# Peptides against a protein of PDB entry 8YVU, part 49

Target 1, 39 residues: chain A of PDB entry 8YVU
Amino acid sequence: PQLCYILDAILFLYGIVLTLLYCRLKIQVRKAAITSYEK
Target 2, 160 residues: chain B of PDB entry 8YVU
Amino acid sequence: TWLTVLKKEQEFLGVTQILTAMICLCFGTVVCSVLDISHIEGDIFSSFKAGYPFWGAIFFSISGMLSIISERRNATYLVRGSLGANTASSIAGGTGITILIINLKKSLAYIHIHSCQKFFETKCFMASFSTEIVVMMLFLTILGLGSAVSLTICGAGEEL

## One batch from the design tools (peptide; made by RFdiffusion4, then SolubleMPNN)

Design b1_p12_5_s2 (from b1_p12_5, 10 letters changed)
Fold by OpenDDE base, seed 2:
Structure b1_p12_5_s2 (fold): chain B 39 residues (1-39), chain C 160 residues (1-160), chain D 39 residues (1-39), chain A 12 residues (1-12)
Amino acid sequence: as target 1 above (39 residues)
Amino acid sequence: as target 2 above (160 residues)
Amino acid sequence: as target 1 above (39 residues)
Amino acid sequence: LIVELLFLLLSL
């Protein structure tokens, strides 16, 4: 049971980090799309 | 392009909020069906006895639905009216999540008061189970809060 | 303890979905960068 | 609702 709670904490942290990275990458894709439309 | 992408994000966040609410409702229903809370001695499940997972999930679901409806009506109604409805939905969602966090903290405090020395005692098993349920609900609440904050930021960005 | 394993399964699935979405976005950013370099 | 969510996830 203790190992399961540790795994939950690791997976939760991983989910938060991936969400932040996804948001940053999405912003970059949007900026690139705008720059390509202005050319 | 930016407006269409922001709209898609708002719809996705609204759907995520509704899904989170439905998961909380399902979880509450399963707990009520598996655990005869009425026959459980003690105040460990007092928050569940109050129907907290049910009314909390309903409130969160209504907030998500209002957000999606407001976004879909943005094309037919005045932009200002749609923005106002989206902002109101975001505030309602944030308030609902805050209430959920407060109730989860209260439930966790009650569970911690029941300090169990022996894990294999029936009372200790029920206390551990209730703690696990509260932790799961806390994680779902944090995800819901993240979606509501994101919706609020997107709505504020459209007003600007 | 069994509920902890259910939470692990949900978080694991969420992590996989986010990883796939991140990979798709990363490919899109690379394609956009190549297209901008050829102009 | 699930189909709409999947479509939204694919459109992102």
Scores: peptide ipSAE 0.513, ipTM 0.807, DockQ to the pose 0.036
Fold by OpenDDE base, seed 3:
Structure b1_p12_5_s2 (fold): chain B 39 residues (1-39), chain C 160 residues (1-160), chain D 39 residues (1-39), chain A 12 residues (1-12)
Amino acid sequence: as target 1 above (39 residues)
Amino acid sequence: as target 2 above (160 residues)
Amino acid sequence: as target 1 above (39 residues)
Amino acid sequence: LIVELLFLLLSL
């Protein structure tokens, strides 16, 4: 049971980090698409 | 267009916010139906006594609905209204998180004081259950706040 | 304890979905970078 | 909506 809460905390942190990375990557893809359109 | 992509993202965030609000409301109603909070030690269910699942769910639902409507109609007046609603929802979410943290601390303190080794004791079971529910509500509130803040930033970006 | 397991399952599913999306997005960024280099 | 988002992400 205590291990479950620890796992939840780790998964939650992982989810936040992945969400931030995904947002950054999405912005990069958008910038690349804009740059490709301007060329 | 970039605007279409942003709109789809806003709609998704709005739907997520509404869903989060509905889940919070469901949890609140279930807890109120199963447990007579008035007869339970008030400190353990302080967030429920404050009615947070209800008013929080209402605020998030309204904010999400307004965001979706604003996105769909693309009317200038709706954009401002959605921004205002999202801002209000963000403030409400922050307040809710604070209340839930306080409740969680009280519940944990109660469990620690009573040295709840005997999980079968009704008081220990209720305290544990309360803690679990509060943690779930806290998680949902954080998700709702994240969506509301994201929508607020998007709306502010459209006004600039 | 049962609620913890439910939350864990949801977070785990979310983490998997995000990981897949991140991988796909990363592949797209790489493809865009290659295309930009060939031009 | 999620399926459409995934499809859009695949089409990019």
Scores: peptide ipSAE 0.484, ipTM 0.790, DockQ to the pose 0.027
Fold by OpenDDE base, seed 4:
Structure b1_p12_5_s2 (fold): chain B 39 residues (1-39), chain C 160 residues (1-160), chain D 39 residues (1-39), chain A 12 residues (1-12)
Amino acid sequence: as target 1 above (39 residues)
Amino acid sequence: as target 2 above (160 residues)
Amino acid sequence: as target 1 above (39 residues)
Amino acid sequence: LIVELLFLLLSL
């Protein structure tokens, strides 16, 4: 049971990091799309 | 430039592979030190008996190191070497995942057959512990495989 | 204990899905950058 | 490493 909770904590942290990275990448895609529209 | 981004990604992926390899080695060492797997009857630790934490970790470590060296030296021969190592690590990772899935199925089958309602039974505890460790190793192996495949794609793109 | 394993499975699946989405988004950013360079 | 990854993501 303790190992399961440790795994949950690691997976949760990994999920948060990936979500932040995804959000940043999504913002970059939006910025690139806006820059292409102004040209 | 895209090349600079790919290089930084390659370094990150290489570091991730090395880290994954180190964690796998640590888990393998801890399991071997705490549990005498040779005296454990049954296929609950089949992935450990197959030595996957050791050879898999070695392959991922070599792949990660070669990827980092290839990025730092920016030499064509190192790129080819890294591509080869990443391909080998991808194959090793796929094999490891297969072994771990088989181990998980055996462990789950053992738990089901013995109706492990009482966690304090030594056999049920060992099966549960094995399952938890195998799940962790499976996750790490998938991460390592993902990094190795990504590095392989990056290396193939540099050779074209 | 069973809830912990279910949580692990959900978090693991979420991690895989996020990784795939991140890869797709990264490929899209690359394609957008190539298209912007050719103009 | 995370900061470098974030910077890489920002440089894209």
Scores: peptide ipSAE 0.511, ipTM 0.807, DockQ to the pose 0.028; fails the geometry check
Fold by OpenDDE base, seed 1:
Formats: sequence, C-alpha cells, structure tokens
Structure b1_p12_5_s2 (fold): chain B 39 residues (1-39), chain C 160 residues (1-160), chain D 39 residues (1-39), chain A 12 residues (1-12)
Amino acid sequence: as target 1 above (39 residues)
Amino acid sequence: as target 2 above (160 residues)
Amino acid sequence: as target 1 above (39 residues)
Amino acid sequence: LIVELLFLLLSL
C-alpha cells in the first residue's frame, strides 16, 4: 500500500512535468509558425 | 509572452477548473451517500464535515464559468469579474488544501495510534478509506488551485 | 489500497497519452523546422 | 489542447 501511494505521487509529478513540457513545446511550434509567416 | 500563452489557454484552464470542481463534487456526494459522516467518531472526515467538497466545487465552477464567458465575450467588465472570481477561488483552494492537510494528518495519526495491522478492523478500514479519499481530494484541490491561479495571472495581465 | 491502484492506473494512462501527444507535437515541430529550412 | 482535454474527458 505504501508503494502505491509513492507511485501515485511520482505519476502525478510526471503528469505535471509532461504538461509543462507540452506547453513549452506548443509555444515553440507557435513561434516557429510565426517566424515562418514573417519570412 | 507567457501571458499570451496563458490567455490562449484560458478556456482550457476554465474547463479544467470546472471539471475538477465536478469531480470534487462527485466525490463529496458519493462519500456523503455511502458514509454517514455525521456519525463517524473523530476528525477523520473533518474536510467533509466542513463541507469543502461542496463550497469548493461551487467556487471553482463559478470561477471556471466566468473565465470561459470572459474569454468568449472579450468584454472588459467580464475580465474584472473573472479576476475577482479566480482570486476568490484561489483563496478557497488554498484554504481547502490547508483543511485537507490537517485532515490527512489526523487520519494518519489515527492509523498510527491504532497500529492498524489488521486491515479488516472497521475503524482501520474507515481511516484508510478516509485517507485515500482525502489524498484524492487534495490532488484535485491542487489542480483546481493551479488552474485558478493561472486564470488569475491571465486576468491580471489583461488589466495591465 | 484499491483506490490507490485505480488512481495509479488512471495516472499511468494519462502519462502515456501525454507522452504520445508530446511525441506527435515534437514530430510536428521537426516537420515545421524542416519546412522552414527548405524555404 | 482542446483535443487533449476532450481525450482526457473521453479517458474518464
């Protein structure tokens, strides 16, 4: 049972980190699209 | 800018906030329907006794709805209203987290005191179940607070 | 304990989905970068 | 992101 709660915490942190990385990557895609539109 | 990104995600954050609120409400109603919290001895369900799943869900739902409406109508008066609602929801979320942490500590202390080696003891089972529910509610509250804070930052950025 | 395992399963699934979406987005960024380089 | 949210909703 303790291992399960630890796993929950790890997976939760992983989800948050992935969401942040996804947002950053989405911003990069948008910046690339804007740069391509200005050329 | 970070503000521009947050503004574009405002509707998403609002929907996420509403969803979180609905999940919290569902958990609250399920727990209230399955367990007679009023007859449970101790402070294991103090967060539920305080009605946090109910009022917290309402605040988050209102904040999320106002954020979505503000984004869709793009009206200055709605931005101020959304900012106020998001601020209130952020405060409510912070208070909720505090209550849940206190409840969690009490539940863990209860489990520790009773040396719950036998899971089938009704009291130990209830304490464990309460702890699990409180942890889930804590995670949902953190998510809700994160969305509310993000929406607040978006609203503040639009007023500057 | 059972709720913990259910939560683990949900979080795990969420993590997988986010990873797949992140990979797709990363591929899109790469494609956009290649297209901008050919232009 | 809306698609992601919809997928999350469908995953629930």
Scores: peptide ipSAE 0.508, ipTM 0.799, DockQ to the pose 0.064; fails the geometry check

Design b1_p12_5_s3 (from b1_p12_5, 10 letters changed)
Fold by OpenDDE base, seed 5:
Structure b1_p12_5_s3 (fold): chain B 39 residues (1-39), chain C 160 residues (1-160), chain D 39 residues (1-39), chain A 12 residues (1-12)
Amino acid sequence: as target 1 above (39 residues)
Amino acid sequence: as target 2 above (160 residues)
Amino acid sequence: as target 1 above (39 residues)
Amino acid sequence: LLVLELFRSLLL
């Protein structure tokens, strides 16, 4: 049971990190798209 | 194309494979250091007795390293070598998953047979611990297999 | 204990989906970057 | 070192 909770914590942290990276990447895509429309 | 995507993620997949392998080795080492599996009654640790954490981790590590080297050098001979290693790693991963599933079934059956209502019983604790470790190893093996298969598809696409 | 294993499965699936989405987004960023260099 | 470089390359 304790190991299961540890695994959950690791997977949760992984999910958060991936979500943050995804958000940053999405912002970059939006910025690139805006810059391409202004040119 | 999907192949171009997979090629770009090849390095990431290789790193993931190495990381998965290292985690599997760490778990294997911890289990072997804390528990004398040879003295444990039953097949609760059958995957460990088979040495899967060790050989599986080695295959994944080699596959990941070869993939990274192949991507960096972009040499045809390295691509072929990486493809071979990734294929071998994929087979090893599939075999490992099969062994882990069998072990998991045995562990679950053991828990059911002993009616583990009392967690304080050493046998029930060991069976539960084994089940948890096997599940963790199964997840890691699935991740490793996924990376190896992805790398294999990339390598096969480069040969076409 | 069963709930913990279910949570592990959900988090694992979420991690896979996020990884796929991240890869797709990374490709979009790269395509946008290439298109901006050709202009 | 290779893993660290890969992580750095992935983060950049």
Scores: peptide ipSAE 0.486, ipTM 0.799, DockQ to the pose 0.033; fails the geometry check
Fold by OpenDDE base, seed 3:
Parts: C-alpha cells; structure tokens; sequence
Structure b1_p12_5_s3 (fold): chain B 39 residues (1-39), chain C 160 residues (1-160), chain D 39 residues (1-39), chain A 12 residues (1-12)
C-alpha cells in the first residue's frame, strides 16, 4: 500500500508538470497564431 | 514526419531508458538485499529468482547509452549498433513483461488461495509486497520497452 | 489498497494521453515557427 | 547535466 501511494505521488507530479508544459505550449501556439494573423 | 519528431527526441528517450534501467536495478538490488528471496518458499518472487531486474536493467542501460552515443556522433556504424542494441532491448523488455505477468498471476493466485483476511500474517504480507513490487517493475519495464521501441523505430528510419 | 492501484492506472493513462497531446502541440508550434520563418 | 539540459531545452 505505501508503494502504491508513492507511485501515485510520482504520477500525480508528472501529470501536473505535463499539464503546466501543455498550457505553456498552448499559449505559445496561440501567440504564434495571433502574430501570424497580424501580418 | 513522425520519424523526424522521434529523431529529435531520441536523446531524451535514451536518457529515459537509462534512468528507467537504473531505477529497476536499484529496486532489484534493494529487494534482494532486504529479502532473502532464496529462502522465500513459493513462486511469489519468480521474476526476482530469474534475475530479471538485473539483466533487464543492464540491457536497457546498454541500449540507452548506445542510442545516446549514436545520436551524438552521427556515425553510420554507431547507428547500426544502436539499432541492434535497441532491438535486443525491446525483445528483452517483452520477455520481462511476460515473466512479470506470470509472476503477478502466481502472486494473485497465492493471495486468493490463502484468503488473506489477516494481512498481518507474514505470508500474506510477503505476497502483497511481492505483488506491489512486481506491478512497479511491470510499469518500469513498459516504460523502458516504449523507449527502446521508439529508439528502434528512429534507428530503422535512419537506415532507410 | 485496490483504490490506490485503480488511481495509479488512471494517472498512468492520463500521463500517456498528456504526453501524446504535448507531442502534437509541440509539432504544431514547430510548424507555426517554420511557416513564420518562410514569410 | 544532460538531463538538466534536456529539461531546460524542453522548458524553453
């Protein structure tokens, strides 16, 4: 049971990091699309 | 193309493979140091008795290292060597997964037969612990196999 | 303990899906950057 | 260092 909780914590942290990276990348795509539309 | 994307992430995949291998090795050594698997009755730790954490970790480590070296040096001979090592590591990973699944089934069967209502019994505790360890190793092996297969596809795409 | 293993499976699946989405988004950013450089 | 560079390259 303790190992399962440790794995959950690692996977949860990984999921949070990936979500943050995805959000940042999505913002970059949106900024690039806006800059391309203003040209 | 998907191949171009995988090529750009080949170094990352190689590092991930090495890291996964090191975690598996560390885990295997810790389990072997804490638990005298030789004195454990039954097939609960059959994957450990087969030495899977050790040889699997070695294969994944070698594959990852060769992949990183091949990517950095861009030499044709290293590309072939990396492809061969990645293919071997993929086969080893598949075999490891099979062994772990068999061990997991045996461990689950043991827990079911002994009707482990009393989790405080040493046998039930060992069986549950073994199951947890095997599941963790299975996840790590799947990650390692995914990395090795990705690297193999990248290497094959460079040879074509 | 069974709930923990189920959570691990869900988090693992979520991690895989997020990784795939991140890769797709990264490709889109790269394509947008290339298109912006050719203009 | 390589892992750190990869993380940095991934973040940047």
Amino acid sequence: as target 1 above (39 residues)
Amino acid sequence: as target 2 above (160 residues)
Amino acid sequence: as target 1 above (39 residues)
Amino acid sequence: LLVLELFRSLLL
Scores: peptide ipSAE 0.479, ipTM 0.788, DockQ to the pose 0.033
Fold by OpenDDE base, seed 4:
Structure b1_p12_5_s3 (fold): chain B 39 residues (1-39), chain C 160 residues (1-160), chain D 39 residues (1-39), chain A 12 residues (1-12)
Amino acid sequence: as target 1 above (39 residues)
Amino acid sequence: as target 2 above (160 residues)
Amino acid sequence: as target 1 above (39 residues)
Amino acid sequence: LLVLELFRSLLL
């Protein structure tokens, strides 16, 4: 049971990091799309 | 720019493979040091008895190291070597996942048969602990396989 | 203990979905960069 | 150092 909670904490942290990375990538895609529309 | 992004991703995937391998080795060594797997009755630790944490970690470590070396040296022969190692690592990861799934099924069956209502029984505790470790190892193996497959696709894309 | 395993399964599924979405977004960034290079 | 460089590469 304690190991399960440790795993949950690691998975939760991983999910947060991936979400932040996804948001950054999404912002980059949006910036690239805006730059392509101004051309 | 694309090659630099692919390189950064290859390095990231290689580091992820090495990290996964190190974690698998650490878990394997901790389990071997804390638990005498030889004295544990049943197939609950079948993945550990098969030595998966050891050989799986070695394959992932080699694949990750070759990927990093290939990215750093930018040599065509290293790219091919990395592709081969990543393919081998992907096969090893797939085999490891299969073994871990079988181990999980056996562990769950053991828990069900013994009706582990009392978590304080040593056998039920060991089965639960084994299941937790196997789930962690399965997750790490899936991450390692994902990285190895990604590196294989990147390497194949560089050869085309 | 059962709740912990359910949480692990949900977090694992979330991690897989985020990884797939990240890969798709990365492919979209790649396609956008290729299209910008051909112009 | 490699992990830090990866983190830095991921942040840029």
Scores: peptide ipSAE 0.496, ipTM 0.805, DockQ to the pose 0.034
Fold by OpenDDE base, seed 2:
Structure b1_p12_5_s3 (fold): chain B 39 residues (1-39), chain C 160 residues (1-160), chain D 39 residues (1-39), chain A 12 residues (1-12)
Amino acid sequence: as target 1 above (39 residues)
Amino acid sequence: as target 2 above (160 residues)
Amino acid sequence: as target 1 above (39 residues)
Amino acid sequence: LLVLELFRSLLL
């Protein structure tokens, strides 16, 4: 049971990091699309 | 441009494959150091007694290393030889992962047969710990399979 | 203990889906950058 | 170091 909770904590942290990276990448795509529209 | 993207994805997938293999090797080493497998009465750890986490992790690591080396050599004269080595490493990695899934299924079935009524008995604690380690290895195996399949698709796309 | 394993499976599936979405978004960013360089 | 370079290349 303790190992299951450790795995859950690692997977949860990985999911949060991936979500933050995805949000940053989505913002970069939007910024690139806006700069392409102003040209 | 697409080839450069696929090449960077191949390097990342190869590194992910090596990392997965290293994690599996670390887990195998920790299980061997913490659990005196020689003192465990029963076949619950038969897959660990066979050294499967060690040789499986080594095969997966060799496949990932061969993929990365092949991709790095692609920059000069051996484009065809590198593509052949990448496809061979992807096939070897996929085969290794398939063997790992079969062994994990066998280990899981064996743990399910040793279903303990009393969770607090030492044998039941060892069976629960073995089940947790098998589940972790199964997750790592699925990640490795995803990376190997992605590398195979990227390599096949370069041949096409 | 069964709830911990179910949570692990859900978090693992979520991690795979997020990784695939991140890869797709990264490809879209690269396509947008190439289209901006050809103008 | 290679993993760190890949992570840095992924962030840039």
Scores: peptide ipSAE 0.496, ipTM 0.800, DockQ to the pose 0.034

Design b1_p12_5_s4 (from b1_p12_5, 8 letters changed)
Fold by OpenDDE base, seed 2:
Structure b1_p12_5_s4 (fold): chain B 39 residues (1-39), chain C 160 residues (1-160), chain D 39 residues (1-39), chain A 12 residues (1-12)
Amino acid sequence: as target 1 above (39 residues)
Amino acid sequence: as target 2 above (160 residues)
Amino acid sequence: as target 1 above (39 residues)
Amino acid sequence: LIVDFLFLLASL
């Protein structure tokens, strides 16, 4: 049971990190699209 | 295209917030239906006694709905309303986290005091169940807060 | 204990979905970069 | 909601 809660914490942290990375990557894609439109 | 992408992000975040709120509400409802929290002695269910699953779910739902509506109508007044709702939801989420942490501490203290070696003892079972539910609600609240903060940042960016 | 395993399953599924999304987004960024290089 | 989520995923 304790191992399960530890796993939950790890998976939760992983989910947060992935969400942040996804947001950053999406912002980068958007910046690239804007730069291509100004050309 | 950029506006459409931002719009889709806001809608997604709003949907995520509503979903989180609905899950919290479901958990709150299930716990209230299965357990008469009013008759439970002690502070094991303090988060439920405070009504957090209900008011928290309402705040997140309103914030998510306003975000979706604001995005769909693309009106400045709705953006401001969404920003306000998201800010309020963020504050509510923070308060909810605090309540959940307090509840978790009380539940853990209860388990420690009663030396819950026998899981099948009613009191120990209730404390363990409360702890599990509180942890789940805590995770959902953090997700909801993340969505609300993200929507707030997006809304603030549109007003600038 | 059973609820913990359910949470683990949900978090695991969420992690997989986010990973797939991240991969798709990364591929799009790469395609955009290639298109900008050919111009 | 799921369709919108999937469409968001596809537009990305």
Scores: peptide ipSAE 0.517, ipTM 0.803, DockQ to the pose 0.032; fails the geometry check
Fold by OpenDDE base, seed 1:
Structure b1_p12_5_s4 (fold): chain B 39 residues (1-39), chain C 160 residues (1-160), chain D 39 residues (1-39), chain A 12 residues (1-12)
Amino acid sequence: as target 1 above (39 residues)
Amino acid sequence: as target 2 above (160 residues)
Amino acid sequence: as target 1 above (39 residues)
Amino acid sequence: LIVDFLFLLASL
C-alpha cells in the first residue's frame, strides 16, 4: 500500500511536469506560426 | 503574453472547474450514500461533515459558468462578475484544502494510533478508505483552486 | 489500497497519452521549423 | 486543452 501511494505521487508529479512542458511546446508552436505570418 | 494565453484558455479553465466541481459532488454523494457519516465516530470524515463537497462544488460550478459566459459574451459587467466569482471560488478552494489537510492529518493519526496491522478491522478499513477519499478530494480541490486562480488572474488582467 | 491501484492505472494511462501527444507536438514543431528554414 | 483535460483525468 505504501508503494502505491508513492507511485501515485510520482505519476501525479510526472503529469504536472508533462502538462507544463506541453504548454511550453504549444506556445513555441504558436510563436513559430506568428513569426511565419509576419514574414 | 501569459495573460493572453490565459484569456484564450479561459473557457477551458471554466469547463475544467465545472468538471472538477461535478466530480467532487459525485464523490460526496457516493460517500454519503455508502457511508452513514453522521454515525461515524471521530473526525475522520470532518470534511464531509462540514459539507465541503457540496458547497465547494457549488462555488466552483458558479465560477466556471460565469467564466464561460464572460468569455462568450465579452461584456465588461460579466468580466467583473466572473472576477468576483473566481475570487470567491479561490477562497472557498483554499478553505477546502485546509479542511482536507486537517482531515487527512486526523485520519493518518487514527491509523497510526490504532496500529492497523489487521486491514480487516472495520475501523482501520474505514480510516484507510476515508484517507483515500480525502486524498482524492484534496487533489480535485487543488485543481479547482488552480483553475479559479488562473481565471482570477485572467479577469484581473482584463480589468487593468 | 484498491483505489490507489485504480488511480495508478489511470495516471499511468494518462502519462502514456500525454507522452504520445507531446511527441506529436514535438514533431509538429520540428516540421514547422523545417518549413520556416526552407522559406 | 487536451493536456489539461488529461491532467484533470489523472488527478481524478
Scores: peptide ipSAE 0.540, ipTM 0.817, DockQ to the pose 0.082; fails the geometry check
Fold by OpenDDE base, seed 3:
Structure b1_p12_5_s4 (fold): chain B 39 residues (1-39), chain C 160 residues (1-160), chain D 39 residues (1-39), chain A 12 residues (1-12)
Amino acid sequence: as target 1 above (39 residues)
Amino acid sequence: as target 2 above (160 residues)
Amino acid sequence: as target 1 above (39 residues)
Amino acid sequence: LIVDFLFLLASL
């Protein structure tokens, strides 16, 4: 049971980090698409 | 344009805020329907007795709705209104987190005092259940606060 | 304890989905970078 | 983004 709460905390942190990375990567893809269109 | 991207992100954040608020409201309603909080030891469900799931959900819902409406109508008066609502919801979220932390501490203290080795005791079960619900509500409140703060920053950036 | 396991399952699923989306997005960024280099 | 989020929600 205590392991479950620790796992929840780790998974929550992982989810936040992945969300931030996903947002950054999505912005990069959009920037790359815009630069490709201007060429 | 950068503005179009920001608008789409604002709408997404607003929807996330509304969803979080609805989940909080659902949890509050379920807990109130299943448990007569008035007959339970008051310290374990202090956040529920304070009505946090209800008023918190209302504030987050209003803030999210105003943010979406402001984004869609793109009117200056709505932008200011949305910024104000998001700021108010952020303050409410911070207050809610504080209340939930206090409730969590009381619930944990109760579990420690009663040395709940025997999970089958009704009091220990209720205290454990309360702790679990409070933790879930805390996570949801943090998510709601994060969305509200993000919307506030976006709105403030548009006014500057 | 049962609620913890439910939350853990939800967070785990969310983490898997985000990881898959991140991988797909990373592949798209790499493809876009390659196409930009060939131009 | 909304479609991706809806897909994420549906997958969740």
Scores: peptide ipSAE 0.494, ipTM 0.785, DockQ to the pose 0.056
Fold by OpenDDE base, seed 4:
Structure b1_p12_5_s4 (fold): chain B 39 residues (1-39), chain C 160 residues (1-160), chain D 39 residues (1-39), chain A 12 residues (1-12)
Amino acid sequence: as target 1 above (39 residues)
Amino acid sequence: as target 2 above (160 residues)
Amino acid sequence: as target 1 above (39 residues)
Amino acid sequence: LIVDFLFLLASL
């Protein structure tokens, strides 16, 4: 049971990091799309 | 530049592979130190008996190191070497995943057959512990495989 | 303990899905950058 | 490494 909770903590942290990275990438895609539309 | 981005990704993926390999080795050594797997009856630790934490970690470590060296030295021969190592690491990772899945199935079957409702029974505890370790190793192996495949794709793109 | 394993499975699946989405988004950003360079 | 990854994402 303790190992399960440790795994949960690691997976949760990994999920948060990936979510932040995905959000940043999505913002970059949006900025690139806006820049292409103004040209 | 795209090349700078790919290089930074390659370094990150290589470091991730090395880290994954080190964690797998640590788990392997801890399990070997705490549990005398040779005296454990049954196939609960089949992945450990197969030596996956050791050889898998070696392959991932070599792949990661070669990827980092290839990025740092910018030599064509190192790029090819890294691609080869990443391919080998990907194959090793796939094999490891297969072994871990088989081990997980055996461990789950053992728990089901023995109706392990009581956590404090030595056999049930060992099976549960094995299952938890195998799941952790499976996760790490999937991460390592993902990094190796990504590095392989990046290396193949540099050769074109 | 069973709830912990279920949580592990959900978090693991979420991590895989996010990784795939991140890879797809990254490929899209790359394609958009190439298209902007050819104009 | 995390900073480099963040910078990589920002440069994409």
Scores: peptide ipSAE 0.510, ipTM 0.802, DockQ to the pose 0.028; fails the geometry check

